# Peptides against a protein of PDB entry 4XPM, part 90

Target 1, 160 residues: chain A of PDB entry 4XPM
Amino acid sequence: VMLHSKNVKGFLENTLKPYDLHSVDFKTSSLQSSMIITATNGGILSYATSNNDVPKNSINEINSVNNLKMMSLLIKDKWSEDENDTEEQHSNSCYPVEIDSFKTKIYTYEMEDLHTCVAQIPNSDLLLLFIAEGSFPYGLLVIKIERAMRELTDLFGYKL
Target 2, 67 residues: chain B of PDB entry 4XPM
Amino acid sequence: DIKGTIAFDTHGNVIESTGVGSQRIEDIGDLSKVTLDAEGFAQVQGDSLLVHLYKRNDITLAVYTSA

## One batch from the design tools (peptide; made by RFdiffusion4, then SolubleMPNN)

Design b2_p17_2_s4
Fold by OpenDDE base, seed 1:
Structure b2_p17_2_s4 (fold): chain B 160 residues (1-160), chain C 67 residues (1-67), chain A 17 residues (1-17)
Amino acid sequence: as target 1 above (160 residues)
Amino acid sequence: as target 2 above (67 residues)
Amino acid sequence: KEELEKLFDELLKEIYS
């Protein structure tokens, strides 16, 4: 699937969709947010949220965006630290993966009561970041983000 | 006669949990150490429940039954 | 065993659908 920059927003919105595993009667909530951020500064390039009931340019929207900015920065910082920590890279919260011969890592982070998952888009200056409720299992979240990254091949190798 | 399920990955993280499995997440530690047969199956007796294990593609499914 | 494998297959199908 070819993904142009203008289609990233829609892509992220689609990642918000929950899992519904009928075989075992298990269903997740939607992701709270899905973002592509810079690995360097944690700046948000694109994002989607499950809460679309906030009027544009409202105080609530501003606060929501600011919250995302803060979380993205915090997670980027943690990711950066872990990328320089061999022990953390061998923890149960780090998943080395290979996508189309490109290597990357998926990290899971508990952020207060939220479950987050972040991964560097292979060979790029970009991170894909999922934020979910605490009820969203990490193992499934990891699968979700890996699947999502496989659809972002156009961003592989992207440098700022 | 499934009483619950737990699916987990090789890192011990939950993929899904239902029924009694949701109350036995701590079992993953022990279940992950169970030796599976050549086909990827095992059974473990726990309390009054029998745990049926199947692993493939780095995912383990544990099914809790009464027998 | 077959039932368990079947359930597993269904689960994976849903996860990776």
Scores: peptide ipSAE 0.784, ipTM 0.956, DockQ to the pose 0.964
Fold by OpenDDE base, seed 5:
Structure b2_p17_2_s4 (fold): chain B 160 residues (1-160), chain C 67 residues (1-67), chain A 17 residues (1-17)
Amino acid sequence: as target 1 above (160 residues)
Amino acid sequence: as target 2 above (67 residues)
Amino acid sequence: KEELEKLFDELLKEIYS
């Protein structure tokens, strides 16, 4: 099955859903944004945001999109640096994971008051990026992105 | 009689926190060093609260109670 | 212990549902 643009967009929109853990009476906010970006330049291939109250073509919408572009570029740069730094790969901010015999890494990054998490789609030139409020715990964010990555097998090995 | 909870991973990062647990995130450092029994359980007496620990699948759940 | 394990199981089920 090939992932078309609409399918990817819908997938990312689904990842925005919050956690509601009734067993311990804990709930999160929705993700602020979810994106697939290029590992090469940090270009956004697809994205979803929980902010649906912004009018189309408004200054606020333009600013929000520009902010996402800035965030994606900054995180891509940090990711690229860490991928070339063995010490950073052994920090508590790096989670080596294996999905169906494919190895990848999940990184957590603090961006001002936001909690972010990024992971390279296995053997691909693509990164999956989650941006959440500071109240969203990193451990849960890592679990969330790992689960999401397991549903993107069609993109494994994708090269630009 | 749960006063709060903290769940955390092997990196010391929070998965969830509730009640008094939300105000005791700094406890993770010490709780991660606690020796668990063969079934993955432990109890640690704090200041005024008792912490019940259970770990499985690289996730530790800490439950805070008065006793 | 059993109650704690049950709570853990419920939590995991919700996280990975």
Scores: peptide ipSAE 0.783, ipTM 0.956, DockQ to the pose 0.950
Fold by OpenDDE base, seed 3:
Structure b2_p17_2_s4 (fold): chain B 160 residues (1-160), chain C 67 residues (1-67), chain A 17 residues (1-17)
Amino acid sequence: as target 1 above (160 residues)
Amino acid sequence: as target 2 above (67 residues)
Amino acid sequence: KEELEKLFDELLKEIYS
């Protein structure tokens, strides 16, 4: 079973929504971007962005997409390096997690002024990538992406 | 009475921060080393503020109060 | 103490809601 592209994009759009923790009066911004990319080349399979003010087919939209492509490639490269580095896998920026007996890792990466986290969809050739503002705390970002990963069971084991 | 909060995970990464807690993220290093009682509680005096700690399921909540 | 635990529970409930 594989998710349709429209369903995937809708899922990613839903991940953009912010946290509002009333108990402690803490509120985050929306995620800047949410993407599913290939682990092999960093190619964007699907994406969602909170910036909907850019006119369609405008130069600004093109630049935004290009920026996402660049970020996805850079993060994929870092992820690839870390997956081949035992020391990095034991750093505080790596969270080993288990979802329904499937093991994967969540990595946090600082990208300029942005906070990002990426995780391989278990046993797949796909990565889930969240990009947030610097005010979005990493600990909460990790929790967010873990919960999102649990909703992508249809993509577990997906091979290109 | 609460002046601020910090919640953080076992990696020392922030989950949330509010009030004075947002200005004391550097406290996580020391707070993570505090020995908790059997129920997961502790109190630490920090500067002019008292820090109340509670940890469960790898998440620590620090609450800053004046007393 | 109990209030702290209650706050913690509320926080987690919101995070994982």
Scores: peptide ipSAE 0.783, ipTM 0.956, DockQ to the pose 0.948
Fold by OpenDDE base, seed 4:
Structure b2_p17_2_s4 (fold): chain B 160 residues (1-160), chain C 67 residues (1-67), chain A 17 residues (1-17)
Amino acid sequence: as target 1 above (160 residues)
Amino acid sequence: as target 2 above (67 residues)
Amino acid sequence: KEELEKLFDELLKEIYS
């Protein structure tokens, strides 16, 4: 079944959920934001954010969305640069992965005090982007986004 | 007897940290260089704590104990 | 060693659950 816009929104909302590792008594905060953006311009196609207590159509909501737009654009630009930089692709901030015979890369970027992770959905014009607090460890964030991408097979090969 | 833990990947990035491990993230650099036995285990004396290492599937778990 | 491996298994199970 193809993922529709509302299904994608719900999926992204689900990715916000934190980890709770009882075995070692470790738990994370929820993701701050989860987005699908275009690889070309960084435009947001779908997004979810924690703390959705802001009234709809309010000035605060507009500011929040605008902030996400700015951040997505910045991360897209950094991603684009790194995709053309062999050295960056061999840094500890780049994770080559293979999903269902498709190769992609996961990048981690520190944005101010936030931990971010971005990956191109395999063979598509889309990027999956996670934004978390600085307390969310990068290694776990990478695992999270890889697992999430494995559930987005309907978007593999999607071209704008 | 566990005082803390650190789990990290092959890039040296933290997967989780607890207890004293949360205060010893800088140990990852040295721990990643430790030679493990055939079963993926090692022990390293670090400061006043003993670090128990186990690695499988590109993930290393470090457990800090007093002994 | 066995306890450590067991803890590792539990941790991984939780991460990938």
Scores: peptide ipSAE 0.783, ipTM 0.956, DockQ to the pose 0.969

Design b2_p17_3_s1 (from b2_p17_3, 6 letters changed)
Fold by OpenDDE base, seed 4:
Structure b2_p17_3_s1 (fold): chain B 160 residues (1-160), chain C 67 residues (1-67), chain A 17 residues (1-17)
Amino acid sequence: as target 1 above (160 residues)
Amino acid sequence: as target 2 above (67 residues)
Amino acid sequence: SEELDKFIKEMLDAIKA
């Protein structure tokens, strides 16, 4: 699927949708947030949130955006540290994956009571970041972000 | 009669859990060490429940039944 | 989710067989 820059926001919004496994009567909540951030500084290039019931330009909206900025920066920092730590790359929180012959890693991080996972878009300066409630299982979160990454081929090799 | 399920990956992380399986996530540690047969199956007796295991493509499904 | 659900269903059916 081709993804233009103007479609990135819509793509991220679609990733918010929950998993519904009818075969075993299992259903998740929606993702809290989905973001594309810079690997360099953790800056948010695009994002989507499931909680959009906040008036525009309100204090609550500003606080929520600032919270996302903080989380993205913290996750980027930990990701950067782990990329230089062979021990962390061999932990159960790191999933080496290959997408269309491109290698990348998926990391899972617990942020307070939230479950997060992050992955570098192959050969790019970008990270894809999912933030979910604590009830969202990590194994499924990893599958979700891997599948999403496969739809972002247009961003492979993106450099800032 | 299925009482619950747990699906988990090779890292021991949960993919899904239902029923009694949701309350037995700690079983993954032991279940991951169970020797499967050539077809990827095994059965483990745990407490009052029987656990049916099947692994395929790095995913293990555990199904809890009364017998 | 359909792909994963289908896969889980297949595994479940295998266990039932």
Scores: peptide ipSAE 0.739, ipTM 0.954, DockQ to the pose 0.871
Fold by OpenDDE base, seed 3:
Structure b2_p17_3_s1 (fold): chain B 160 residues (1-160), chain C 67 residues (1-67), chain A 17 residues (1-17)
Amino acid sequence: as target 1 above (160 residues)
Amino acid sequence: as target 2 above (67 residues)
Amino acid sequence: SEELDKFIKEMLDAIKA
């Protein structure tokens, strides 16, 4: 499977879907947002949001996009700091993982009342970012983003 | 009868919670310290609830029952 | 979701056994 811009957008939209664990009658909300951003500047390359009630080109849409840009930049900055902080890399908010012999880290961050997690796509200049409501548990969010990254092998090694 | 559940990872972060488990997230701190048997099981008697523990592949499941 | 649900179900069954 070859990923291009449209394929990536569709992938991110699919990541918005909630978890439904029927065995224990547990169900989450949908992710609020899912994004691929640059690790260098926090620029958004692709994104999906569950808020599809906003008319296109409306002031509300512009504001929502601007908010995503702000969150992207803030999370990129925090990620960059943590990548240069040994203590933060050993906290309970950092999950070292290995995917197909590629090592990366998943970080969880609280953004106001939102639960977020971010991970560098292995050997790339890209970050995958999930934003969820506070009711979405972090342990599950980490599992979700790890599983998602395993589907992005075409982006492994991508350099800007 | 199951009164609730908590699943959590090795970092102590919640994966899922239901029933009384949703109101006992603070139990994870103590539950994570419980010594499991060779098969990954343990039972912890609480005040009025019995907690059944099982760990596999870095995930711990706690099931709360009355007995 | 389905994979994790299946895994949790297996763990539940193990506890009940």
Scores: peptide ipSAE 0.737, ipTM 0.954, DockQ to the pose 0.879
Fold by OpenDDE base, seed 1:
Structure b2_p17_3_s1 (fold): chain B 160 residues (1-160), chain C 67 residues (1-67), chain A 17 residues (1-17)
Amino acid sequence: as target 1 above (160 residues)
Amino acid sequence: as target 2 above (67 residues)
Amino acid sequence: SEELDKFIKEMLDAIKA
């Protein structure tokens, strides 16, 4: 099975949905953004955003896309640094995980007032990136991205 | 008579918080050090509230009650 | 979120028991 661009976009859009833990009356906001970016340059291959009320081709849309590009690049750079830093890999901001015999790491990063997490899609040149409001707990964000990664098996081993 | 909850992972990061638990995130540091019994349970007295702890599959749930 | 919610519910029930 092959993941087409439309399928990836739809997948990312679905990841925007909030968590509703009604058993304890806890509900999050939607993710601000969800992206698949290159681990090499931080280029955005696909993205989804909850800010859908911005008119297409407007200055506000352009600014929002540019902001995503900036954030993706910054997070990619931080991720690259941490992947080459043993000490950072042992911090509470790094979660080593294994999915279907593939090992990867989930990193959490504070970006101004936003909560972000990023993970390399196993054995690939791609990163999955979630951006949420500061009210979105990091522990839940990690669970969210781990569960999402399990649905991206078609991208495991993807090389640019 | 639950006054609030906190769920947190093995890194001490919050998964969810409600009620008085949302105002006591700093308790995670101490709660994570509590020794649990063979079934994964513990109770900790704090202020006027009792904290019920249960851990399963690397997730700890803390429930705050009056007694 | 259903899986996690179910899990949290089970933990909550365990505490109440």
Scores: peptide ipSAE 0.738, ipTM 0.954, DockQ to the pose 0.889
Fold by OpenDDE base, seed 5:
Structure b2_p17_3_s1 (fold): chain B 160 residues (1-160), chain C 67 residues (1-67), chain A 17 residues (1-17)
Amino acid sequence: as target 1 above (160 residues)
Amino acid sequence: as target 2 above (67 residues)
Amino acid sequence: SEELDKFIKEMLDAIKA
């Protein structure tokens, strides 16, 4: 099944769900936002947010969307810099991973009081981006985004 | 008799924490340096608590107990 | 979530054993 725009939106909405580890009685909050953006300019192709209880066309909605645009651009810039920095690629904030023989990297970035992680969809011009509250552990974010990317095989190799 | 837990990855980043473990995140630095046995286990006596370590598939679980 | 929870449970059981 090929991913269409509406299917991608639904996928991102599903990624917002929290982790609930019953075995140790540990539960996270939902992700604040989940996005697919372009690696070239940080443009948002699709997004989902947990705070959708905002009236349409309201100033609050506009501010929310603009905030996402700003964050996506900032994170894309950080990602681009790190992809051109060998030292940063060997830091504890970079996770080399392999999915079905495709190699990519997961980066964690602290943005103000938020915890974020971003990863290039293998061999593509697209980035998957998760934004969570500061209470969401980075190690768990990395696991979450890796598992999510395994469901995006239709986007592997996508070029703009 | 578990007082808390910490799970962390090979980068020292937290995966989960509960109980007293949530207040002992700084222990990861030392716990990550502990030599594990052939089966991936170790025990470390700490601040009035015993820490049970087990590592499998790049995840380390630390369980805090009184004994 | 379920996969990780299962894995953590297995690790807990290993420590208790």
Scores: peptide ipSAE 0.739, ipTM 0.954, DockQ to the pose 0.894

Design b2_p17_3_s2 (from b2_p17_3, 6 letters changed)
Fold by OpenDDE base, seed 1:
Structure b2_p17_3_s2 (fold): chain B 160 residues (1-160), chain C 67 residues (1-67), chain A 17 residues (1-17)
Amino acid sequence: as target 1 above (160 residues)
Amino acid sequence: as target 2 above (67 residues)
Amino acid sequence: SEELDKFIKEMLEAIEA
């Protein structure tokens, strides 16, 4: 199993799109960021961000990437702690799910004023991470990441 | 007639909200305790609004109406 | 009412889509 950077990047970019129910007068904002990170070190393997107004190689871009690195590491640490905490696995911030007979968990975390959710790609050393504004409901965020996981079957069982 | 809505999951986390529902997210705590009928439906009178509850699978939808 | 039930079901289906 190999990661194809361009394909993964494109996938993550698509996950940034707002959730529009159409049937109801409700539309989310775009995700701030979408990432695939390592479960071991929180290293970013691929990422997408809605803030594309930053020039390449600019100091602002570097700061943005550094911020993502910090958030990914923090969330990885929280995830790792929760995976080793039975009580946290039964909290309202943990969603056990099963995709094609593969079990995983979705965790939601408040990061300052941002809403985040993270899930281990089934049987892999990888985590999928969504970062959204506080206006993005957690329940819908969980649905979004679950649906996204179903499109990452090629990464199921991926080991570093 | 519909004044707003709240959709929430089994964890009580918001999926979406509209209208007056957006200002009444705190109602989820009480709404989640309401016993639904065999069809997953219930009605709850609250202040000046009637709340219609419907649950399908893991999603509960609350619709706020004047009657 | 039937209309309300229809509305609710349609909304739930949209969310689950």
Scores: peptide ipSAE 0.135, ipTM 0.643, DockQ to the pose 0.151
Fold by OpenDDE base, seed 2:
Structure b2_p17_3_s2 (fold): chain B 160 residues (1-160), chain C 67 residues (1-67), chain A 17 residues (1-17)
Amino acid sequence: as target 1 above (160 residues)
Amino acid sequence: as target 2 above (67 residues)
Amino acid sequence: SEELDKFIKEMLEAIEA
């Protein structure tokens, strides 16, 4: 399995788009960030952010990246703990799902005022991570990440 | 006349909300306990609004109407 | 989700009918 950085980043950028319910007058905000991180160390392999107005190589950019790194590591830690906790896997913050006969779990985490969800790409050493504003409903966020993972079949079984 | 909606999953997490539904997220706790018919429908009279419930594929939709 | 949209649309239409 090959990870093409440009392709992955483009995919993640696409996931940032808000969800627009056409049947009712409801539209989410854009995701703040979308990332693929390692399940082992929480290292960011690829990421996309809605805030692209930050000048490159600026202090603000560095701070933003650092924030993402911190969040990714923190969420990875939470995920790791939950994956080793049967009770947490049966909580309302865990969504077992099956994609093409591959089983995985989606976890939701409140990170300060942000809504996040993370899921292991099936049988892989990778996690898909969405970070959204608090106004983004968890239920819809879960659906969003589940649908997104269905488009990452090439990464299923990816090992570092 | 639809006054609002709430869609929520089996975990009680909100999927979407509109209108008065956006201000009645707390209703999910009670709505999730309502017994649905064989088709996944139910109606619940609450305060001045009638709530129409429908569940399909683990998603529950609550629609608030005046009648 | 397209499925969700369809579901909501169907139910809303049924209720409004």
Scores: peptide ipSAE 0.292, ipTM 0.665, DockQ to the pose 0.612
Fold by OpenDDE base, seed 4:
Structure b2_p17_3_s2 (fold): chain B 160 residues (1-160), chain C 67 residues (1-67), chain A 17 residues (1-17)
Amino acid sequence: as target 1 above (160 residues)
Amino acid sequence: as target 2 above (67 residues)
Amino acid sequence: SEELDKFIKEMLEAIEA
């Protein structure tokens, strides 16, 4: 499987869009970040962020990227621990899902004041990670990441 | 007269909330314990609001009304 | 989500009717 960085980047950028419920007066904020990271080390393979106002190669950009790296690593660690903990897999922070006969789990994590969710792309060494503001409901975040993952079938089974 | 809504999943996590529902997320704990009828509906009298409960699949919708 | 949006709409309409 070949990972096309530009295509993945564009995909992740699209996931940033707010969730708008038309039947009721409800609309989420945009995701802060959307990432594909390695399940092994939490390394960022691709990412998108809503805040792109930072000049390239600036100190602020470096700091923001470093923050994402740190957060991705922390979430990967939590995910790894939970994958080896039966109790955590039965908590309200774990959502077993099946996509086209492939099984995976979605986990939600509170990171400071942010709402995050992460899921292993089925049979792969990759994790899909969404980071949103605290106002973004976890239940909707889970639905969002599940739907997004259904569009990443090309990455199913991807091994590093 | 709808005052607000809460939609939540089987884990009790919020899917969406509007109006007064946004300020009553803590109600989910009690609402999740309400016995629904055969059609997945129930009504619960609150402090000053009537809560209409509807469940379809894994989604429960609570609608707060004045009556 | 189309499913959620539809569900909410249907329930709201039922209440208002």
Scores: peptide ipSAE 0.286, ipTM 0.642, DockQ to the pose 0.622; fails the geometry check
Fold by OpenDDE base, seed 5:
Structure b2_p17_3_s2 (fold): chain B 160 residues (1-160), chain C 67 residues (1-67), chain A 17 residues (1-17)
Amino acid sequence: as target 1 above (160 residues)
Amino acid sequence: as target 2 above (67 residues)
Amino acid sequence: SEELDKFIKEMLEAIEA
């Protein structure tokens, strides 16, 4: 399986878009970040952020990237712990899902004032990670990440 | 006359909220215990508002009305 | 989102009818 950085980056950028429910007066904010990370070490393979208007090589850019690295590692650790805990897999923060006969789990985590959602790409060593503001409902965040994973079938079964 | 709405999943997590529903997120705990009819509908009187419950495909919608 | 949007729209229209 080949990972094309340009295509993956573009995909993640598209996931940043907010949900606009036209039936009611409700619209989410854009995701702050969208990432594909390794399940083993939480290393970032690709990422997209909403606040990309940062000067290159600036201290602000360095801080933002470092923050993403820290967040990815922390969430990977939480995910790994939950995957080895039967009780946590049955909590209200875990959503078992099936995509084209492939099974995976979606987890929601409160990270400071942010709402995060992470899921293992089916049968792979990769995790898809969404980071949103606290105003982004968890239920909708789960739906968003499930639908996004349906577009990543080429990564199903990917091993490092 | 709709005063607000709450949509939530089977885990009790919010999907969307509008109007008075945005201030009534704590109601999800009680609403999730309401027995729905064969069509997935129920009505519950609460405070000065009537709550209409609808469930389809693991999504529950609560609609708050004055009557 | 589209499925949810359609569901909400249907229910809201029904309750106001």
Scores: peptide ipSAE 0.213, ipTM 0.636, DockQ to the pose 0.633; fails the geometry check

